Peptides against a protein of PDB entry 5OOQ. Designs and how they scored, part 181

Target 1, 227 residues: chain A of PDB entry 5OOQ
Amino acid sequence: YREDVRQVVTHPANALSFLQPGRLVEISVNGKDNYGWGAVVDFAKRINKRNPSAVYTDHESYIVNVVVNTMYIDSPVNLLKPFNPTLPEGIRPAEEGEKSICAVIPITLDSIKSIGNLRLYMPKDIRASGQKETVGKSLREVNRRFPDGIPVLDPVKNMKIEDEDFLKLMKKIDVLNTKLSSNPLTNSMRLEELYGKYSRKHDLHEDMKQLKRKISESQAVIQLDDL

## One batch from the design tools (peptide; made by RFdiffusion4, then SolubleMPNN)

Design b2_p26_8_s3 (from b2_p26_8, 13 letters changed)
Fold by OpenDDE base, seed 1:
Structure b2_p26_8_s3 (fold): chain B 227 residues (1-227), chain A 26 residues (1-26)
Amino acid sequence: as target 1 above (227 residues)
Amino acid sequence: MEVILPYEELSDEELEKLRKEFEEKQ
């Protein structure tokens, strides 16, 4: 159920509006590498220069650059390529007892576990020396201030995800959380069906194309003004 | 000394504003 909610929450149509610079997001890469809470630097539409015709899934169609403070110190961070979410081998979070450093990593929306209702004040130039460490300190302070966990955006109240199928999903989750007796497998299948209906009923593809166009246009304008 | 927190917790209104701003920029 959490995964189904996550799929909806991290969908570009919902997530991108909340990925402002400094937004806290909980990061898990490849379902294994948990970086904990990081801070959004920026995001961009994923473009494959080698294969412009490449079609990405909705959750893989954007790259989010995030500052993490949990990168293993001996990770080959110099091999990180901007806007390439395919991380080099050895890029991983520090394990218990290992030293960590701050790094900016490119991730996909699919690597977001949750979106926090906190936003850091970000340095203007995160690439400048010491700036990522400043963000890292801020992340540590936030974690210290929220020992019970960073507040997560409410999908309905905050994110305004008012899709009927999603609301039904949420209601089912609530019912299941109250009813310990239902077979998790049966419920997961039903949630997948509901998500499938959600994804199909909303021509999320067309809405996303429109959103993608608008984002691309906005980014192009920003690049033109910076130039 | 107002401890300037390095972060802000956003209200529902602020979140709505950010969403609208995003939609307008798109």
Scores: peptide ipSAE 0.371, ipTM 0.846, DockQ to the pose 0.380
Fold by OpenDDE base, seed 4:
Structure b2_p26_8_s3 (fold): chain B 227 residues (1-227), chain A 26 residues (1-26)
Amino acid sequence: as target 1 above (227 residues)
Amino acid sequence: MEVILPYEELSDEELEKLRKEFEEKQ
């Protein structure tokens, strides 16, 4: 269910209007490399100069540049190419006990785990010497100040996602969370029922993706003109 | 409601103010 919500939230039709400079986003690259919370620099539509006819999925069709403060210090950050989400080998977050540095990395929408309800005032030129480190310090301060976690945008209240199937999904998740919090033992039996419903939800999620794809094609053009 | 923080370090007092503003607007 969390993945289904993530797919809806990170769809271009929903996400792009909330990816302003300084927006905090939680980053997981390839489902493996967790960078934690970073700050959005900018985003652009993905263009393949070598193959202009390349078709990307909706979640891979935009590149978001983000500042992270968790890059492993010995990562080959000099090999990072702006607006290329295919990261060089060795680009990874620091593990426990390793030193980290600040870096700007290009990611796809699919690498966004969550969108925060917080923004930072961003430097005018993030590529200037010392600016990424300034943002990195601010990210550490934000994490210190929100020990219970950075508040996530509410998909319904904040993002105004009004899709009926999505609302039903959110209600189901809320009921599950309430039940999980109240009695962990009753959840094992419902997980099987939930997995059975998950297969049906995958179909619903695909339908929602298709519907949102149609909406996104019209809205993404409008939002790019307003930025 | 969205809260915007400066990219500079804030004092604890400034942060508490922002937290209160955020909680009041939610």
Scores: peptide ipSAE 0.045, ipTM 0.472, DockQ to the pose 0.125; fails the geometry check
Fold by OpenDDE base, seed 2:
Structure b2_p26_8_s3 (fold): chain B 227 residues (1-227), chain A 26 residues (1-26)
Amino acid sequence: as target 1 above (227 residues)
Amino acid sequence: MEVILPYEELSDEELEKLRKEFEEKQ
């Protein structure tokens, strides 16, 4: 059911309006390379200059450029081609104990695992020297502020997906989650892994309230430091 | 320090701008 939800959420008709600059997205390339949470730079309709007649699936028909801070340091990032989602060999996230760098990678909608309910203020020119690293620092700060995970957009409340079949699917998932939460099996590591990222009903309201408070406090501190 | 904003903190003007940008890309 999670994949079904992901397919609906990441469909162009639903996702594109939420892929603004600075939008946080969780990235998994080819179902194996997990870059974690990145920030959207921009997106464009996929055009094959060599084969203009190429037809792509809905989830492959757009290219999203994202900043990640988890790129393996020895990855051949110089071989990355703008708006080419076919990544060169050796482009991968850093593993445990490896050093990482910031990079802009082109991905398809199919590589979006989730869309966050957070946006960063993006630099005007992300290609300028040091700007990717600035975004990388912001991503680290976000992860620090949300140790239990970044809040995900609610497909119904936030994205306003009103499709009846989708609503039925969501209701079914809610019922199952409620039944599972009442079952001791919900404490199984597998259900926490499967549902922990999604079924933490992060009271998005409380998380947002806490975030608003932290933003207000940070702004107050900035104002104090600028005085 | 870059400010982190939840989606609900977006102004109506920002939302409208995003809608227009989306319509232009369709």
Scores: peptide ipSAE 0.039, ipTM 0.497, DockQ to the pose 0.178; fails the geometry check
Fold by OpenDDE base, seed 3:
Structure b2_p26_8_s3 (fold): chain B 227 residues (1-227), chain A 26 residues (1-26)
Amino acid sequence: as target 1 above (227 residues)
Amino acid sequence: MEVILPYEELSDEELEKLRKEFEEKQ
């Protein structure tokens, strides 16, 4: 059920409106590399210049640039290509006892484990010397302030996901959390069907136009607090 | 000092006020 909720939450129609600069997101790349909580820099639609006809899945159709403070120090960060989510070999989070550095990594929506209900004020130029390290310090401060975990956006209350099938799923999860009932398998098959119905009902193009406006407005708010 | 803003703490009215202040500064 958690993966099913994640698929809906991280869908472009739902996630992109909450990927403002400074938004905290929990990052897991390829289901193996856990970077923990990072801060969103920006996002863009994935464009393959070599193959303009390339069709990506919804969860792979956008690239999100995020600042992480858990990059292994000996990772070849100089080989990172902007807007290329295919990470070079050796790009990984630091393990226990290893030193870490701050880095900006490009990820897909599928690499988002959760979206936090917190935003950092981001520097205007994250590529300027010392700016990513400043964000890294802020991430450490957030983790210090929230020892029990960073609050996650509520899909219904905060994200306003009003899809009836999703709401039914959430109600079922709530009932299952209250009732230790043993049948997780039957509910996963219904989730794919519900997700398929949801994706077909939303005109992603119109949602993206509205989202671009909201993003522009959100960028304006961040600039006011930096004055 | 980096300001951490909960998304829920900004009322629609506060967001509108911030938008207006931004438009006036532009």
Scores: peptide ipSAE 0.042, ipTM 0.472, DockQ to the pose 0.081; fails the geometry check

Design b2_p26_8_s4 (from b2_p26_8, 15 letters changed)
Fold by OpenDDE base, seed 4:
Order: C-alpha cells, then sequence, then structure tokens
Structure b2_p26_8_s4 (fold): chain B 227 residues (1-227), chain A 26 residues (1-26)
C-alpha cells in the first residue's frame, strides 16, 4: 500500500507543483541507493536528444535535480551529466563509516520516496564553488532539528489529491493502521490497480506539460521581481 | 540572536494556495 501511495504522490500531476527550489525530498534511486533527504534544485521534462521519439512512463518523464549530502566521497561525481538520470557506475551513497560529500544528482520522479513539508532557502547559483556545501550544512541542520523525521506532505490535506479511488485507498490504509492491533483487512484492493485507473482517467502527461510551462513562467516572474 | 532557520515550513493554507495556483493554470 505504501508503494501504491508513493506512485500516486510522485505522479507528475501531483508532485510537480510541490517541487519548488529547496523543497526537501527523500531519495531512493532504483530502490537500492538511499541518499536520504535532499533539496530540489529544479526539474525539467525529460527530452532524449538522441531519440526524440522515446516514450517515457509518467514517473520517468521528468528529471529532478537534487542536492544530496550523502554521496560517497570516492564516487565519480565528475561523470554526472545534468538531466541524465542514468547515473554512472560507482555513483552511490556513502555507507556507514564512509565519508560523504555534497552533490547534485539528476533523478526521476520514481526515485522520490517522499515529499517533505520543508523548503530550504537555496543559493541563486548552486553550481558556484561552495554553494553545494552550504546546502549540505542546511540539510544537516534540518536533520538535527527534526530527529524524529522531516514532516511529510499529507497527500489529501496538503497535496489536495481528491481522486475517489485514492481516497478509498487512504481510508483503507488508515483503517489498517488503526486495526494493525486487531483485525487483518481482507478487502485489500491493490493500489496498483487504483493507480492504473488513476493514470488512465487523467491525461496526466498533458496536464504535466502545461504545469511545467506555467511553473517555469512563474519562476521567471519571481526572478524578475527580485531583480 | 534568533538563528535564522535555513528553511521554511509551509502552513496548510500556504500549501493550499500553491495547489490552487497550479490548478488555476490548468
Amino acid sequence: as target 1 above (227 residues)
Amino acid sequence: SETILPYEELTDEELAEIRAKYEALK
């Protein structure tokens, strides 16, 4: 059920509106490499210049650039290519006892485990020398201040996901959490089926294209007003 | 000295506004 919720939450129709610069997201690449909480730099629609006809799934159709402070120090970070979510071999989080560094990595929406209700104040130029480390310090400070975990956005209350099938799923999860002490829920409609219905019901790809355009325009306006 | 937090926490109202602005663009 958690994975089913994650699929809906990280769908472009729901996630992109909350991926502002500085938004904290919990990152797991390929379900194996856990980088912990990172900060969003920006996002863009995935374009394959070599194969313009490439069709990506909804969760793979956008690239999110995120700052992490858990990159293994000996990772070949110089081989990272902006907007290429296929990470080079050796790019991994530091294990226990290993030293870590700050890095900007491109990820897909599918690599987002959760979206936090916190947003860092990001430097204007994250690629400038020392700026990644500043964000890394901020991430450490957040982790220090929230030892019980960073608050996660509520899919219904905060993200306003009002799909009927999703609401039914959330109610079932709530009942399960309440009844975990007593009765097994027999009526587990698999969230995969609900997600499939949700994805088909909403032309989410087209909606996301429109949203990205609007977000980009809004960000441009904000930058102009700060100027 | 109030240590300036390097982050902000959005209220439910602020999050609703973000969502509303997004929906209005649709």
Scores: peptide ipSAE 0.329, ipTM 0.822, DockQ to the pose 0.335; fails the geometry check
Fold by OpenDDE base, seed 3:
Structure b2_p26_8_s4 (fold): chain B 227 residues (1-227), chain A 26 residues (1-26)
Amino acid sequence: as target 1 above (227 residues)
Amino acid sequence: SETILPYEELTDEELAEIRAKYEALK
């Protein structure tokens, strides 16, 4: 049940509209490296310059740049390549008792465990000296204020996912109060058809750029230095 | 002294508006 919900929530047709700068997302890379909650910097459609004919799955077709404050201090962060979600060996979160640092990492939508209902105020230039650390402090403050966990967006109420098959899935989870499982459900067999319907939106990236611009114009974002 | 929050939390209505704007662009 949980994985089925995550697949729908993190699909570009649903997730991208909520990946504004500062949006908090819970990050797990390759199903093993848990970075916890990070803040979205930006996102872009994944393009392979060396192989322009490369085709990616829906969940791997976009790169999301996120600030994390849980990077292991001795990780080779200097080897991180912008817009390359294939992370170098040794890039990992700090374990218990290890020191961590702030870093910007490129991830795919498939690396998002959940999308939060909180958005940090982000500096104009996250690459400027000290700015990542400022975001890191803000992340710590959020975690302090939400000891029971950062509130997650409701797929139906907040994200307005209204697909009939998805609603049936949610009904099984919520109404029947069934135990959540990571195993695909029988309804998951129809998810491929559902994704096919979503992927017919060829101008999704351009639409998102327009939306982001409209949002930025309508909302005055306070800089972190003003806090 | 009023503490300035480093984050915002959107209401259901605000989130619905974001989604509606996105759908209108499709």
Scores: peptide ipSAE 0.277, ipTM 0.795, DockQ to the pose 0.333
Fold by OpenDDE base, seed 1:
Structure b2_p26_8_s4 (fold): chain B 227 residues (1-227), chain A 26 residues (1-26)
Amino acid sequence: as target 1 above (227 residues)
Amino acid sequence: SETILPYEELTDEELAEIRAKYEALK
């Protein structure tokens, strides 16, 4: 059921609006490599230049660049390719006792475990020397200030996911928490229908472009006011 | 020295506005 909720939350129709620069997201790559909380740099629609007709799943159709501060120090970060979510061999989080560094990694929406209700103030140029480390310091500060965990966006209250099937899923989860059983298969089928609804209703590419414009405009206004 | 927080926490209203603005583009 947690996975079902995650699938809905990380669907482009729901997640993209909250992936502003600096947004904290909890990252798990391929369900194995847990990088912890990272900060969103940007996102883009996944385009296969070699195969423009390639169809990706909704959760793999966007690339999110995130700063993590848990990259293993000896990882071949120089082999990372921008907007390529297929990470080179050896790219992994530091294990206990290992040293970590800050890195920008491209991930898919499917690698987002949760979306936090915090947004870091991001440097203008994250690729500039020392800027990743600045974000890393900010991440450490956040973790220090939230020892009980970074607050996660509520799918209904915060993200305003109002789909009836999703709401029913949430109710079922609540019931399950009271020791009532629900059929996971039925829920999964309904989720697929839900995803179909999202996919059919929205040109996510155009939505993203417009959203990015609005975010940029909003940030410009904020910068003007801070000045 | 008010330690400038390196982050912001959005209110429910702000989050709702973000979502509403996004939906309005659709």
Scores: peptide ipSAE 0.321, ipTM 0.818, DockQ to the pose 0.351
Fold by OpenDDE base, seed 2:
Structure b2_p26_8_s4 (fold): chain B 227 residues (1-227), chain A 26 residues (1-26)
Amino acid sequence: as target 1 above (227 residues)
Amino acid sequence: SETILPYEELTDEELAEIRAKYEALK
């Protein structure tokens, strides 16, 4: 059920509106590389320049650039290609006892485990020297302040995912968590229906492009350097 | 002394507004 929730939450129709610069997201790449909480830099519709007709799944159709502070220090970060979520070999989080550095990595929505209810103040130019490290310090500060974990957006209350089937799913999860008698829900077919509701209605890319512009214009964001 | 935080935590209302703005664009 957790995966089902994650699929809905990270669907473009739900997630993209919350992926503002600085938004904290919990990152797991390829189901094995856990980078922990990182900060969103930006996102874009995934485009295959070699094959413009390429079709991606909803969860792979966008690339999110995120700052992580858990990159293994000896990872070949110079081989990272912007907006290429296929990470070079050797790109991995630091293991216990290893040193880490800050890096910007491109990920797909499918690599988002959770979306946090926190947004870092971001430098104007994250690619500038030293800026990633500043974000890294901020991430450490956040982790310090939230020892029990960074608060995750509530799919219903915060993200306003109000689909009836999703609500039923959430309710069932709650029932299970309370050890009440419940029958498992076969969600696979319903999930497809949910995805259909999200994907068939709108050009999400254009909508989000407009939204990002509006947000950037209307919000006064304090840069990390101003802190 | 006021502590300057490197982050903001959005209220439920603010998050709802974000979502509403997105929905309005559809």
Scores: peptide ipSAE 0.311, ipTM 0.808, DockQ to the pose 0.344

## One batch from the design tools (peptide; made by RFdiffusion4, then SolubleMPNN)

Design b2_p27_1_s2 (from b2_p27_1, 12 letters changed)
Fold by OpenDDE base, seed 1:
Structure b2_p27_1_s2 (fold): chain B 227 residues (1-227), chain A 27 residues (1-27)
Amino acid sequence: as target 1 above (227 residues)
Amino acid sequence: SRAEELEARARAGEILSEEEMAELLAL
């Protein structure tokens, strides 16, 4: 059930509007590498220049750059490529007792475990000397203040997810948390239905975005001709 | 304290402003 909620919350149609610079997100890469809470730098649509026909899932179709303060100190961070979510070998979080450093890593939406309700100040030039470390200090202070965990965005109250099936799912989770009755198969079928609805919404949103860009480009050309 | 108040508001699900975040972190 938590995974079902995560899939809906991290879908581009819902997540992207909350991935502003400085937004705190909980990061787990490949289900193995837990970086804890990081801060969003920016995001972009994933483009494969080598294979333009590559089809990505919705959750893999965007790359989010995040600052983490839990990178293992001896990780080959110099091999990180912006907007390449395929991390080099040896890129991992520090284990207990290991030293960590701040790094910017590219992740997919599928690597977001949760979206926090807090947003840090994000420097305009995160690559400038000392800027990542400044964000790292802020992350440490937030973790100190919230030892029980950083508050997560409420999907309904904060994210305004009003889908009836999602609301039913949330109610079911609340009931199940009380009654301990789970039907994983029923939940998986409902997730597929929800995913289909969100995918369609995303497609429409992308079409509208492309149309707005074309209109803006056309207006820019007209203005150039009038000068 | 002001910071504790802001922590409580965040825990209650309120989205803090940039100014409130600065007060919370007191950095």
Scores: peptide ipSAE 0.605, ipTM 0.945, DockQ to the pose 0.440
Fold by OpenDDE base, seed 4:
Structure b2_p27_1_s2 (fold): chain B 227 residues (1-227), chain A 27 residues (1-27)
Amino acid sequence: as target 1 above (227 residues)
Amino acid sequence: SRAEELEARARAGEILSEEEMAELLAL
């Protein structure tokens, strides 16, 4: 169901009106390279100069240029071609422990996992020195502000997708989510998370209480030595 | 704080203005 929603949301008829400069989008290239949240620079209809008769699927018919701050530092970013979504070998997100840099990458609509409700200020010339890094700083700040994830545009309320089949799909998902949230296992996991948070809070409280007792005992001993 | 208020509004599904985004990010 999530993929079905993604297909509808990322369809050109729905997505393009929300891909303004600075729009946050969650990016996954080829289903394996997760760049996280990036910011839209611009988009254009995909044109194959070598094969003008090339027919693309709806989700591959547009190229979206996005700023990401998760590009692996040793990626051959100099080989990136504007408006070419076929990324050179070695272009990948940084893994855990690796350093990342800001880069502008061309992606297809099919590489968008979600469209955020937030829009950054996008510099007029993103290729100018320091501009990508400025956007990268903004992306970091957004991620800091939203540790649980950047809010996603509501397909119905925000994007105004009024297709009846889509509305039925959304209703089914809501019902399933309600059932999943009411599932004893989900409740037990939430209870375990809550219990884990509560246990950590209790452990910290007990540790602080023990520390306060030790400090008080030490102060009492010092006062006894001064009599 | 103002930033926390804007975060809450964004989480509630409100689309923030450019000015509100500037306030939120305080960059």
Scores: peptide ipSAE 0.606, ipTM 0.944, DockQ to the pose 0.409
Fold by OpenDDE base, seed 5:
Structure b2_p27_1_s2 (fold): chain B 227 residues (1-227), chain A 27 residues (1-27)
Amino acid sequence: as target 1 above (227 residues)
Amino acid sequence: SRAEELEARARAGEILSEEEMAELLAL
């Protein structure tokens, strides 16, 4: 059920409007590398220049750049490529007893475990000397203030996800958290239906955005020809 | 304290302003 909620919350149709600079997100890369809570720098639609016809899943269709303060100190951070979510070998969080550093890593939406209700101040130039470390200090202070975990955005109250099937899912989770006895399979089927609905809505939204850009570009060209 | 109040509000599901975040972190 947690994964079901995560799939809905991290879908582009819901998540992108809450991935403002400084937004706290909990990060797990490839299901194995837990970086803990990081802060969003920015995001962009994933573009494959080598294969423009590449089709990504909804959760892999965007790249989110995040500041983490848990990068292993000897990780080859210089090999990180902007807008490439395929991390080089050796890029990993520090283990117990290892030293960590601050780094900016590109991740997909699928690598977001949760979206926090808190936002840090995000410097305009995070790559400038000392800026990542400043964000790292803020992350440490937040973790100190919230030892039981950073508060997560409420999908209904904060994110305004008002889909009836999702609300039913949330109610079932509340009941299950109270009574561990309900069947996970029925909720999974509803999630797939919701996912399909969100995917279609997002595709339409992106098509409209692309159309608006093309119209704006064509109008700009016409205005340049009239000058 | 003010910071503890802001922590409690955040835990209650309130979205803090930038100014409130600065007060919370006292950085």
Scores: peptide ipSAE 0.596, ipTM 0.942, DockQ to the pose 0.404
Fold by OpenDDE base, seed 2:
Structure b2_p27_1_s2 (fold): chain B 227 residues (1-227), chain A 27 residues (1-27)
Amino acid sequence: as target 1 above (227 residues)
Amino acid sequence: SRAEELEARARAGEILSEEEMAELLAL
């Protein structure tokens, strides 16, 4: 059920509006590389220059750049490619006893375990000298303040996910946390319905973004014609 | 403290403002 909630929360239709610069997100890459809590730099629609017709899943259709302070110090961070979520070999979080550094890594929405309710100040130029370390210091301070974990955005209260099936899912999780009696299969069917609704919402959002771009381009052309 | 108050609010599910975050972190 936690994974079902994660799928809904991290869907573009829900997540993108909360991935503002500085938003804290909990990061797990490939289900094994836990970077802990990082801070969002920005995000962009995933574009494959080699295959412009490439279709990605909803959770892989965006690249989120995040600052982490848990990168292993000897990781080949120089091999990181902006907006390429396929991380080079050796890019990993520091293990216990290893030294870590701050790095900006590109991840997919599928690598987000949770979205925090906290948002750090994010420098405009994160690539400038010392800026990643500043964010890293802020991350350390947040972790110090919240030793039991950074508060997660409430999907209903904060994210305003008001879908009835999702609300029922959340209630079932709450009940299951208290009573181990509900069947996993019923929640899977509801997840598919929710996923279908979110997919449509995402399509509408992308259509709106494309329309806004076309309007902006048309206005730029009109301004050029008036010159 | 002010920071502890803000921590409690955040734990309660309140979204803090940028100013409140600055107070919380005291950086």
Scores: peptide ipSAE 0.611, ipTM 0.946, DockQ to the pose 0.416

